# Ledger of designs, part 185: peptides against a protein of PDB entry 5VZU

Target 1, 271 residues: chain A of PDB entry 5VZU
Amino acid sequence: GRTLEDIFHEHMQELILMKFIYTSQYDNCLTYRRIYLPPSRPDDLIKPGLFKGTYGSHGLEIVMLSFHGRRARGTKITGDPNIPAGQQTVEIDLRHRIQLPDLENQRNFNELSRIVLEVRERVRQEQQEGGHEAGEGRGRQGPRESQPSPAQPRAEAPSKGPDGTPGEDGGEPGDAVAAAEQPAQCGQGQPFVLPVGVSSRNEDYPRTCRMCFYGTGLIAGHGFTSPERTPGVFILFDEDRFGFVWLELKSFSLYSRVQATFRNADAPSPQ

## One batch from the design tools (peptide; made by RFdiffusion4, then SolubleMPNN)

Design b2_p25_8_s4 (from b2_p25_8, 12 letters changed)
Fold by OpenDDE base, seed 2:
Structure b2_p25_8_s4 (fold): chain B 271 residues (1-271), chain A 25 residues (1-25)
Amino acid sequence: as target 1 above (271 residues)
Amino acid sequence: PLQVVDYDWKEFTEMFPDAKTFVLE
């Protein structure tokens, strides 16, 4: 048998060796690309910008958060052995808000899984319906020869039928108790805890969250082999912190805003 | 198979305090 220590050391040696091989292969050909910060928009959920992930083994993980209408995007600024720089590590659907249960039920991973998978199925249905509407719109330009349907004559509206007595049937309108959807108070953070069995690198995560959204994360093997999108939860904690729960991986990633101010990092105005 | 997620050894030992005692067959 192998110990967990042996397995960890073997895996870390492999990662270090891979990083060394990749670094050494590029030593003779470094290409520098200028990165611009996304322009801030009034409708952005939070200020876009650079966020630092808590990825210990990979070292410093930097992600650019940007907003694209009803979608948000996390783009890798730092590459790793699995996912190169410039890839979209997370895609967030701002149309599909996730409501977390109470703090006791938040500990149940199966409950979170149920909620996320229900939202995933809704997203899939909307994509199928939107694909059908785009398909049907092209087919119906058959030339409808507008044969002039002949003007059928206005049949005269017959007259004055009589006095029928008003039956007073006072059907009491059943009080449809409109369950007042308490407007989810946009201002007060909900108590937050990770589900039992979700791995977090840092137990020092925010214990309150503002809102959550459905999202997908990119995973791949070493060398960007077999890239796939897995379901997850984007968690907005505050203006400077967000998390991503990788549902299938049972892991949590915390991202904190890079507080460094960059001069001349704004995108050039489109001339 | 236990996927060892990419942790540093410190974080790994904090998360799995008994990691040294677990022998996988």
Scores: peptide ipSAE 0.016, ipTM 0.429, DockQ to the pose 0.031; fails the geometry check
Fold by OpenDDE base, seed 4:
Structure b2_p25_8_s4 (fold): chain B 271 residues (1-271), chain A 25 residues (1-25)
Amino acid sequence: as target 1 above (271 residues)
Amino acid sequence: PLQVVDYDWKEFTEMFPDAKTFVLE
C-alpha cells in the first residue's frame, strides 16, 4: 500500500514540477511586488519580519510576521498552488493564550483539541457580542430631526439659601483594588512536544516553548478554491522561531527567522 | 527592496486541471 511518506513524496514531486513549470515556461506569470518590512514596535511579541518555514505538504514557504495590537499575522510571501502570495496564512489572537498541559498530556492530541476548540468557541462568542454592540450603536443613529426646541425664557436665578454646615462624612477611601496588571508574563519556558499523530516534516523542532496562542490558518483547495479558516495553535519558541499546529490537519509548521539583512526594506516613514 | 515573486496559480490551475495538489491542508 502507499505509505503516507509515499503520498507525501509524490505530492512534493508534483509541487516541485509545478514550480519548475512556472519558473521555466511562464516568466510572464511572475508578479514582482515590493515588500516593506513592518516597523518594530515596543509591544511586539517578537521582532516582526520574514520567516522561512515548512507548510504541510507545500514545501519551503516565506511568511511575513507582523503585529497589529492584540493580533499577529503571517502573510504569505511565497504563493503555492492552494494559497497565493499576499494572503494571511495565519492569524493569531494574542488575547487568547493557550496553556499547554504537562509534557505527558501534551502527547494527547484529544486534550490539545479540546483546549483549542474551547478557545475557538470563546472567540466566536466575543465576535457575536462585539457584532451586537457595533450593530446597536449603528441602529441608534436614526436621524434625530432636531426639532428646534423653542427658546424657553431664562427664568431668574433664585436666591442663595443659607450656610448648611459641612458634615465631615469621612467616607473611607474605598480600596481601589488596583487590578494588578498581571505583568505581561514573559511566559516561563515550558517543555514542548508535538501530540501523537501530528505530522512534522522535521523532527528537529524546539523542545521548549515560551507561550502559545490561539490562531487560525487559511486553507484552500487548488487554485484558491473554497478558502476557509481552520483552528490552530501558534507556538512561540524564541525570538527567531515559532510554530503553528494545524489542528484539523494534524500538521505542524516550523518557521525560522530569515537572517538576511535587506537594505532599503524599511517602510517609508509616514510623511 | 524585497522583490516577492507571486505566481498566477489561477492560470496554472486552468492549464493543469489534473494537477492534484493534495492539500494536506
Scores: peptide ipSAE 0.018, ipTM 0.487, DockQ to the pose 0.632; fails the geometry check
Fold by OpenDDE base, seed 1:
Structure b2_p25_8_s4 (fold): chain B 271 residues (1-271), chain A 25 residues (1-25)
Amino acid sequence: as target 1 above (271 residues)
Amino acid sequence: PLQVVDYDWKEFTEMFPDAKTFVLE
């Protein structure tokens, strides 16, 4: 029987073969660009820089995290079969903090979905209202070709193994002392768990997060077909780790800071 | 054009010692 490891290796080989076919077919069209690390600003949520994704079946997944006022961006440094390098994989709205519920309710995917979709609707309303005020003044600026932003692979759902034994244990009704809602102190880490049915490649994700924000992730088919933005949650764990919950994909991506210092990676000082 | 980031392969391999380079033969 094929092990899960064999299936994973076969799928990895297929993805590598696809990447090779794509790279070899475009061998004459490779544009190498020097990457510069974004300059750090005092108001940046964390130090900007390179982060390794631990989630990719596509091998090495590197993103550049950068801050742009009230927005953060994850830009793909490594391309995959779905998303070319240099594309904005995640957009984070730092104006729209997501408050996670208690740890028990965090296991409920529908609760997280409700919270995220409510924030998405607020973002949409703000965009509509801001569009009405801006409508009077803007004369004929010609059509800026919106460069299409490219999109992440659909994780194949793992096949359900069968085994079903029901354990009965009847725990007693302990008195619900109304623990006063301590105002969510903006700086203290809260317990974190993924909702049931959200897949993570690594169960070794941080079990405490500092804060969460509404974001959108980019998803597409192979060859960057039909790119779309899907709602998600940016989760800041610490200075060196963040995650993204892909709500519609029911997947979690963990990113860890690249600790290696690249020589000459500093942005050239604007002369 | 596919934008490939030229990693200094040395810095890349030092940064990711467990990165299996699949040489497709």
Scores: peptide ipSAE 0.000, ipTM 0.343, DockQ to the pose 0.093
Fold by OpenDDE base, seed 3:
Parts: C-alpha cells; sequence; structure tokens
Structure b2_p25_8_s4 (fold): chain B 271 residues (1-271), chain A 25 residues (1-25)
C-alpha cells in the first residue's frame, strides 16, 4: 500500500521535472502571440484587463477578464500542464447572481453547494427552453403550395339583434402595484468567509465581497485530457480583485489586477 | 485510479485530512 502523501509527492516531482525539461530545452520553438486588451464598456461590471492569480501548484497564472453582454470570461494568458494558454478558465453568468447567506451560514459548505446547484439547474432549464424555441422556428417553412380550394358559397349567418344596454360598471382599475424592485444594494459590501473545507492557497483574501455570480470553471488532466466544466462561484471583491470558488474541487482562486500599463495594447478598431 | 489533482500540499491535506495515515492497499 502507498500513502496519499507518497502519491502526492511523486506527482509533484513529475510536475517539477516536466517544467524543468520544458524550460531547459534549448531547441524549444516558442510561438509568440500579440495580446490585445478588451475595450472597456460603461456596462462592464469592472474594468476588463489582466489579472494575476494562483491556479493550483503551477505558480503565477495570468488571466484576461473580458465582458460579453450578460457573460464574463476569464481567458488563460499563461498555460499550465493541464490547460493551455488561450482557453477559457472561467465563464461567468451575470444573469445569475448568487446571494451569500450570513457569515455564520457561509461557513457551511453544504449551504453554498445547495445554492450553487439550484442556480445550475435553472441555467440548464433556460438552455433547454431556448433550444426548443430555436428548433420550432425552422420547421414550418414548408412551401405552402396554395392549391386554390374552390370558393364554397357564403352561408348567410343570421343577424343577431342590437340591444345590449351599456352597463356603466366603472370597475376601478386595480393599481397593479408594480412591486418596486428593491434597488439591488449595489454599494454595501457583505462580510465574506470561505466555507469550512474550501482550500485557499492564500489565507489573505478579502473578508468583504461586493457581489457573487454563478459560473463554470474549466478543469482537465495533463495535456488537456478530458476537459470539463465544473460549477463555481465568481466573487467580486472590488475593482481590482475577484475570486472563484471551485465547488467540486473545494478550492478557491484569488485574482488581482495587473497594475502594469501596456503601450499600444488596445484592440484595433473593428474595420 | 485516484487522479492526484495539481494541488499544493496544503490543498491536498485539506481535501484529505487523513492523507498521512491513509494507506491505499
Amino acid sequence: as target 1 above (271 residues)
Amino acid sequence: PLQVVDYDWKEFTEMFPDAKTFVLE
């Protein structure tokens, strides 16, 4: 029998060796691609751009955050042994806000899991319903060959008489009290703590969050084998920091804005 | 096979609190 510790240490040695071989290979044909920063829009949740994070044992991870209407996307700028550069590490659904419970109940992983899985089920239902509407619209343009069916004669429907007296019952229009959507308290940060059993590489994470959204994270084996999307929580802390809770992995990744300014990094105007 | 996920030792020990005592037979 081997301990889990022995298996972990062997795996970490293999990862270090792979990184060493790759970085020490003199004949490595490195392909460079120019990165453009996404344009900022007024409706963006925060300014788009480069963020640095800790994404597992691989060291410094760089992610590009961009906004696409009601979705946000984290795109890997740095590749790792599992997920190559250019892949979408996180996809955030800005339609599905997650409400965190009070600070005491935030420590309960099962409560967070319940909330996230309920939102995941709603997202699946919306995708199924939207798929049905798109399917039915294409089927009915069969060419209606309008065969001219012959004019069968108009049977004269009898003249029903006129005398319905106007009853003046002035039913007051019941004021449909438009339930005033309580203005989403966009401004007050909520106390934040990770659930018990969610691992964080850094215990130094923000203890107040602005808002949370449902999202999915990409996971894969070495060499991008068996890639899948797992449910998670995007946590906005502030303008320069966000986190992602990987629900199934019971892990937390913290991302902080890269403060470096890049010259000529703006996307070319769409011609 | 237990896929060892690319976690650090802290992450691994939090996921498997008994990792040091657990022997795969």
Scores: peptide ipSAE 0.014, ipTM 0.403, DockQ to the pose 0.035

## One batch from the design tools (peptide; made by RFdiffusion4, then SolubleMPNN)

Design b2_p26_1_s1 (from b2_p26_1, 13 letters changed)
Fold by OpenDDE base, seed 2:
Structure b2_p26_1_s1 (fold): chain B 271 residues (1-271), chain A 26 residues (1-26)
Amino acid sequence: as target 1 above (271 residues)
Amino acid sequence: EGLYVSDIDPFNPYLKLADGTIVPAL
């Protein structure tokens, strides 16, 4: 019978062959679209730009990381047989920070899964509430001129019931111990390890991270069939490295900044 | 001169050099 390893090798060969077919058939008639590096903003989590990923059977992936207020986006510069270039491979919600547990509990995939799914549910609730506020605002039907319905009469009467005494129960203000926001240790990375059963292409990933955020990754079958967003964790390691944990796929992608300088690759200044 | 992607070769970024030559970027 085919082993899981045989199936993986066959799938890898198919992906390489598909890549070769797509590139070789059109070598003489390539249409080129210019890309620009996104402008850096002071509030950007890290400098935006090109990052190289190495994950799965696809080999080398190039993504453009950009920041859009409280969202970050990874856009595919390299396509693959599943997801074409220009697609948003990752979407990061910078409003929803994920706090990793201690190093021992980080090995537990179910704990990471719980944390991510709780954040996913909050994001869904916020989207539903924001959708209702936008919906109710359009429902102001103009004032229908309510015709003057006739003045039906004054029903009466009277009764005076009595003087219940003011009990002064001085409830002590329970000190709401403001849970001291543990000062975000702005400088020291926390220990980081992948959960047991999360596949990495190699074990050479940073063992400390600065911060994590909720995000979604795009997955699809060959030819961009059945594209869907899967929940995950964006992990900022440093200025030049980030990761993405694909929760449902139990996989990890490491991205490293492309250090090559491209002349005239900066976005034209908005006039 | 600039960085480009191909709609036909979506797998590789390209550099267009000052002379108009297109080469793989990476």
Scores: peptide ipSAE 0.076, ipTM 0.632, DockQ to the pose 0.513
Fold by OpenDDE base, seed 4:
Structure b2_p26_1_s1 (fold): chain B 271 residues (1-271), chain A 26 residues (1-26)
Amino acid sequence: as target 1 above (271 residues)
Amino acid sequence: EGLYVSDIDPFNPYLKLADGTIVPAL
């Protein structure tokens, strides 16, 4: 059978060949689209920006991480033979935290799979319920034909002032113990290890993570054929590193912040 | 100067320098 190394080598050769074909076909007439770094917001999980990803099979890719309220997105800046540039490689739901088990149970792929799939089903249920509420709210605005109901004369009902002295029953205000929303403890780092059978390009990944979230990753065949979203885990390691576990692919991608400063790459202020 | 991506070479981002030269960003 082809080894993962053979597949990686073939894919890298194909990537180089495609790059050579694209650059050669256009006689050096390359068109360039300007991109902008997302503005940082105070509520962003980490600073948005460019991250260098090591995909196990695809080699080195650049992803733009951006935050959209309770969602994060990884957008491809570099394309590959399967997924072109500009596609959303990862979509993260920051409402759906993944709680990793202890370090011993983290080695069990089936346990991680169970946890992720249970969250996936909750996300699907919430999407169906929210879709029904949005659907039912629109359906009831049938045009109420305003039939002009005839103005029946307001009979002057008489002013009887009942003097009823309300008794002072001083019901003690039961102390509604406001369940103190435990401040979302800025995630104490927990020990992290990849499950057995999850492929990483290298074993040099952070062994402590801050928090994990449910997400979906985009996969496709060559030429962007049959694109699908697969379940996964976004792992925040630190301010400059995150990972994605591709559950169905049994693979891990590590992303590290690009430390290069790009001048004039910030989005123009909305006028 | 700014960050640019090629619609033709989607594999690499480019930096357009102040002089108008385009270099790989990485």
Scores: peptide ipSAE 0.144, ipTM 0.653, DockQ to the pose 0.550
Fold by OpenDDE base, seed 1:
Structure b2_p26_1_s1 (fold): chain B 271 residues (1-271), chain A 26 residues (1-26)
Amino acid sequence: as target 1 above (271 residues)
Amino acid sequence: EGLYVSDIDPFNPYLKLADGTIVPAL
């Protein structure tokens, strides 16, 4: 199949031209949709909000990062000729942490690919197992005709049986050595480098990351044709920066918080 | 005043200023 690199390269001139046309015609824009920033929650991995990124031939992209329990989502604020605004460009599974290897092995794309694909298969298995439990539970609502089972009589309270003597069988308390869950060292930054052959538009990416998670990125052809989810790695660098490694694309997108304060951009209070 | 996107310019976010003027946000 065409690599997505091939798709991006084939359409690069068209995408640049379309972007130029739209950016040059902004004064003629008659239709506007208001964007609200997601509310922050205490359990959010970082403050939700707007991030600017570079995505292949599309150049500058604006995404909104939001948290949804054990999932994070990057929603396109800017569209492009492949993926319209409002689409979920990235979906992150915060249950599936990616452990990056040492710095030497991080240069090996095949090692990263192995790690990510192993997590992908676990996620698929969990989805299949959870689907079976939900399926079996629905089948047994056969209409049990409510035959009025007759009122069986109140069986009398059986009497107090006597005090059986406590046999002192001094079973030694087997010391269940609670394996002290080593507190996941969530705080130490790990040295970070892109694998060889992963393209970045900007070589100025953080060389230390806090944590990584399994995720999927949305890819599509021009006009949102054949949209699919590809495996990737969400890289949290700091409070204001994250990356996404598009595994199949061998591409890295860096996202940086938009520091601009937008007045009245907060979500309306749920009525 | 607020942040907006245009359906005809998907590439840029817009700010509606206090005077009602709409400008690119970035």
Scores: peptide ipSAE 0.039, ipTM 0.606, DockQ to the pose 0.511
Fold by OpenDDE base, seed 3:
Structure b2_p26_1_s1 (fold): chain B 271 residues (1-271), chain A 26 residues (1-26)
Amino acid sequence: as target 1 above (271 residues)
Amino acid sequence: EGLYVSDIDPFNPYLKLADGTIVPAL
């Protein structure tokens, strides 16, 4: 019978063949779009730039990590037969931090799934609430036809004078202890392990992580068919390494900073 | 000179050299 390994090997051969066909057909007529490295900002979680990843059967992928306020994005620089270059392979919500449990509970995939799905539901609720406030404000400026309301008369509004004594209720100012946002401890990284049943291309991933965030990953069939976003976890290991856990796919992608320097790759200064 | 992606080859980034030659970036 076909093993999962046989299916995976056949799929890798198909992906390589598709890549070869696409590259060979267009050798003389390639249209090129220039890309620039995103500018670094002080508030960026790590330095933006190119990262080398391993994603499933595709082998080596290059993504551009960029920051957009409280969101981060991984944009494909390398495409694949499923998802072309220029697509946002991951979107990270930097408002929605995920707290990983202890190592024992990190091995439990159902626990990670619970945590991620609870965050997904909060994100969905916030999007619904924010959508309602934007809709109601615009409707009511119908043109007030200024009908000339007639001159109705003088009525004498009477003099009621009640002398209500101000009671001196000296309500102590309850110190609203502003819940000090515990400074996100730039804590020593927590021990990290993949859940049982999450596939990684290798076991050589960092065993310590700084922080995790909720995110979504893009998945599609061959030729970018039926593209959808699936829930996941962005894992920051260090300045040069991050991971993404694809929850529904039960897979992990590790990304490492590309150390190569590209000449004239900096974004043009905003004019 | 710069980093480029092809709209036709979605799979690879390219580097344009000073002479205008385009090579795979990786």
Scores: peptide ipSAE 0.092, ipTM 0.659, DockQ to the pose 0.542

Design b2_p26_1_s2 (from b2_p26_1, 11 letters changed)
Fold by OpenDDE base, seed 2:
Structure b2_p26_1_s2 (fold): chain B 271 residues (1-271), chain A 26 residues (1-26)
Amino acid sequence: as target 1 above (271 residues)
Amino acid sequence: SGLYVSDIYPFNPYLRLADGTIVPLL
């Protein structure tokens, strides 16, 4: 029977052939568009820039990682038959951390799915509530005429009443064990493993992660048909590596920083 | 000199470096 590896290899060959066919239509008339690296900000989770992604059977892709306040974005520099170049392949909500369980429970896909879907529901609720507040605030600026409500009076002072009975009972202060929020050891990575049944192109992924966030990935049919956002997990491994777990696809994409130094690739300063 | 990407929709499979080196992104 075809192995999963055979299927990935065949799909990779088909993709290479498609890239070749499309490239061969450009009869040596290659146009090039200039791109700029995003400016680094002090509050950026990691340095923004180009990352080399490995997408299972899709082979090699380049993504630009950029930060936009409490959101991060992966933008395709290279495209595929499903998601063209220039699309936002991943959108990360830096407000919504994903807490991974212990290493034993990380192998359970249903546990990861539960955690991600709970965060997805919170994000939806916050969007609905924020939409309602923005709607109600516009309606009420009717000029209510300030009718002068009258000056009702200063009523008085009284009195002393008395007595002092000393009831004892020394109820023990129940030790509210303040669940010490173990300071999320921002420096020590958590042991990391993919859930059983999540496919990765390479089994050689980092076995320690720094932090995780809720995010969404873009999926589409061939020719960018019926594009939709699916839930996932952004996994920060280190300064130069991150991953994305595509929850519905049960797949993992690893991204590694392009270490090349680009001269004059910085965004022009706003004049 | 700068960073450039090939305009080959949907793939854009080539990165041109500042030195003119073309890196295939295949």
Scores: peptide ipSAE 0.322, ipTM 0.848, DockQ to the pose 0.680
Fold by OpenDDE base, seed 3:
Structure b2_p26_1_s2 (fold): chain B 271 residues (1-271), chain A 26 residues (1-26)
Amino acid sequence: as target 1 above (271 residues)
Amino acid sequence: SGLYVSDIYPFNPYLRLADGTIVPLL
């Protein structure tokens, strides 16, 4: 029978052949478009920029990581037969932190799945509630032509007096101790392991993570057919490495910063 | 000098670095 390794190898060969066929159509007349690095902001989780990713059998790809307020995005600089270049391969919700369990419970895929799906449902509820508030405000103020009905002088009804009895009832304001979500100490990395049954290209991933967030990944068939967003986990390992767990695909992608100095690659200042 | 990517949809398989080095992304 075909091994998982045989299937992986066949898919790698197909991908290389496709890239070769498409490249050969340009008869050595390769056109290049200029790209710019996102501007860095003080509140960015890590420095934005280019990361090399591994998508299992898809080989090496490059994504641009950028920050957009409480969201991060991975945009494909390279594409594959499923997800073309320029698409947002991952969208990260920096509002929804994922707390990983202890190392023993991290091996349980069903536990990670439970945690992620609970956060997915919260995100869905917040989107529904925020959508309702925006809808009601467009009251059709139809132009009521207020015909000027004549000002009949209705009489001065008398000044009721200011009986100011100060009832002192000093109800102690129950200090709703807003449980200050202790800012989870950003400093100590948590031990990290992939769940059993999550595929990785290799076992050479960081065994310690700083923090995790809820996110969605883009999946599609060949030719970008039936594109959809699937739930996942963004894992920050360090300043130069992050991962994404594709929950439905049971796969892990590792991303590492491209350690090249790009001259004149910064975005032009918005004029 | 700048960062450039090949315009070969859907793949864009080549990154041209500021020094002119082409990195194949295969």
Scores: peptide ipSAE 0.295, ipTM 0.827, DockQ to the pose 0.637
Fold by OpenDDE base, seed 1:
Structure b2_p26_1_s2 (fold): chain B 271 residues (1-271), chain A 26 residues (1-26)
Amino acid sequence: as target 1 above (271 residues)
Amino acid sequence: SGLYVSDIYPFNPYLRLADGTIVPLL
């Protein structure tokens, strides 16, 4: 029977062949479009820029990481037969931190799945509630016929005197036990391991992560058919490395910063 | 000079660096 390895190699060969066939059609007319690096902002989780990603059988791809307030986006600079270049392959919600369990429980895929799906449900609830408030606010622009309400004379309310008798009521200061907000362990690295059954291209991924966030990844069939967003985990390892766990695909993609210096690749200042 | 990507939809498999170096992204 075909091994999982045989199927993986066959799929890689098919993808390489497709990429070659499509590329060879342009041999006489290769056009190049200019791309710009996103400007860095002080509040960016890490420096935005180009990252090389490994997508298992899809090989090496380039993603642009950019920050948009409390969201991050990975935009494909290169594409594959499923997800074209220019698509937002990952969308990260920086509002929704994922707390990974201890190292022992990180091996349990069902535990990670539970944690992420719970956050997914919270994100859906917040979107529904915010949609209702925005809907009610638009309805009440009935035409306020500005009937000129006659200027009723402002009766001078008499200056009531300042008899501030200090009532002594010595209400006991209820000890508001300030729930010590556990200092958000922002930036303490924790041990990291992939759950059992999550596929990685190799075992050479960082074994310590800084923080994780809820995100969604874009998946589709060949030719960008039936595109959907699936739940996942963005894992920040360091300034130059992040990962994405695709829960439904049971796969992990590692992204490493492209260290090349690009001259004049900065976005033109909006004039 | 700048960063450029090849227009080979859906793949765009080539980056052209500022120096004119073409990097195949396979």
Scores: peptide ipSAE 0.313, ipTM 0.841, DockQ to the pose 0.662
Fold by OpenDDE base, seed 4:
Structure b2_p26_1_s2 (fold): chain B 271 residues (1-271), chain A 26 residues (1-26)
Amino acid sequence: as target 1 above (271 residues)
Amino acid sequence: SGLYVSDIYPFNPYLRLADGTIVPLL
């Protein structure tokens, strides 16, 4: 049978040929669209910016990582025949941390699958509940005809006096149980390994991760046909590296920060 | 001056830097 390597090689050759065909059609008339780096916010999990990704057989891709409150997004700066440039390749829910098991159990794909699918179900439930609350609030404000209430007269009620004594109500200070913010253990990251049967283009991925989150990845057929969101795991390795495990595809993508300094690439300040 | 990406759908394989340098992305 074809090895995974043969499949990746054939798909890479097809991709190179497609890139060549599409680029050759522009016959030196390349147009360029301006892009801006997302503004950094203090609460951003890491500095937003450009990351160089490896997508198995798809080769090199550039993704813009941005933060949107409790969500992160990877937007394709480069595209492929399946997912065009400008699409959100990954959407990360920073509300839903994935806790990886020990290193032994991390090798079990079914264990990772269980953990991710349990979080997926919680996310679906929260979306359904939040959808119901937004639906019921459109109560029928029927037009209450404001009947003109008649002008009842100005009774001059009198000036009574002063002396109300200060009651000493000694309200006990309720012990605000300070939820001990478990100090974010700035500790040694958790040992990390890909599950057996998860394909990585490179075995040289970080073997330690800081944190993981539930996310979804965009998949499609050639020409962006039948696009769907598949469950996955966003893995933060460090300030400059993250990964995404595509659960259904059994694949891993590693992203590394583009270290180039871009002049005047910041978004214009909102006027 | 700024960061620019080529309009080669679906790929957009080139980045143009503020100095006019073109960097292949793919």
Scores: peptide ipSAE 0.330, ipTM 0.856, DockQ to the pose 0.691

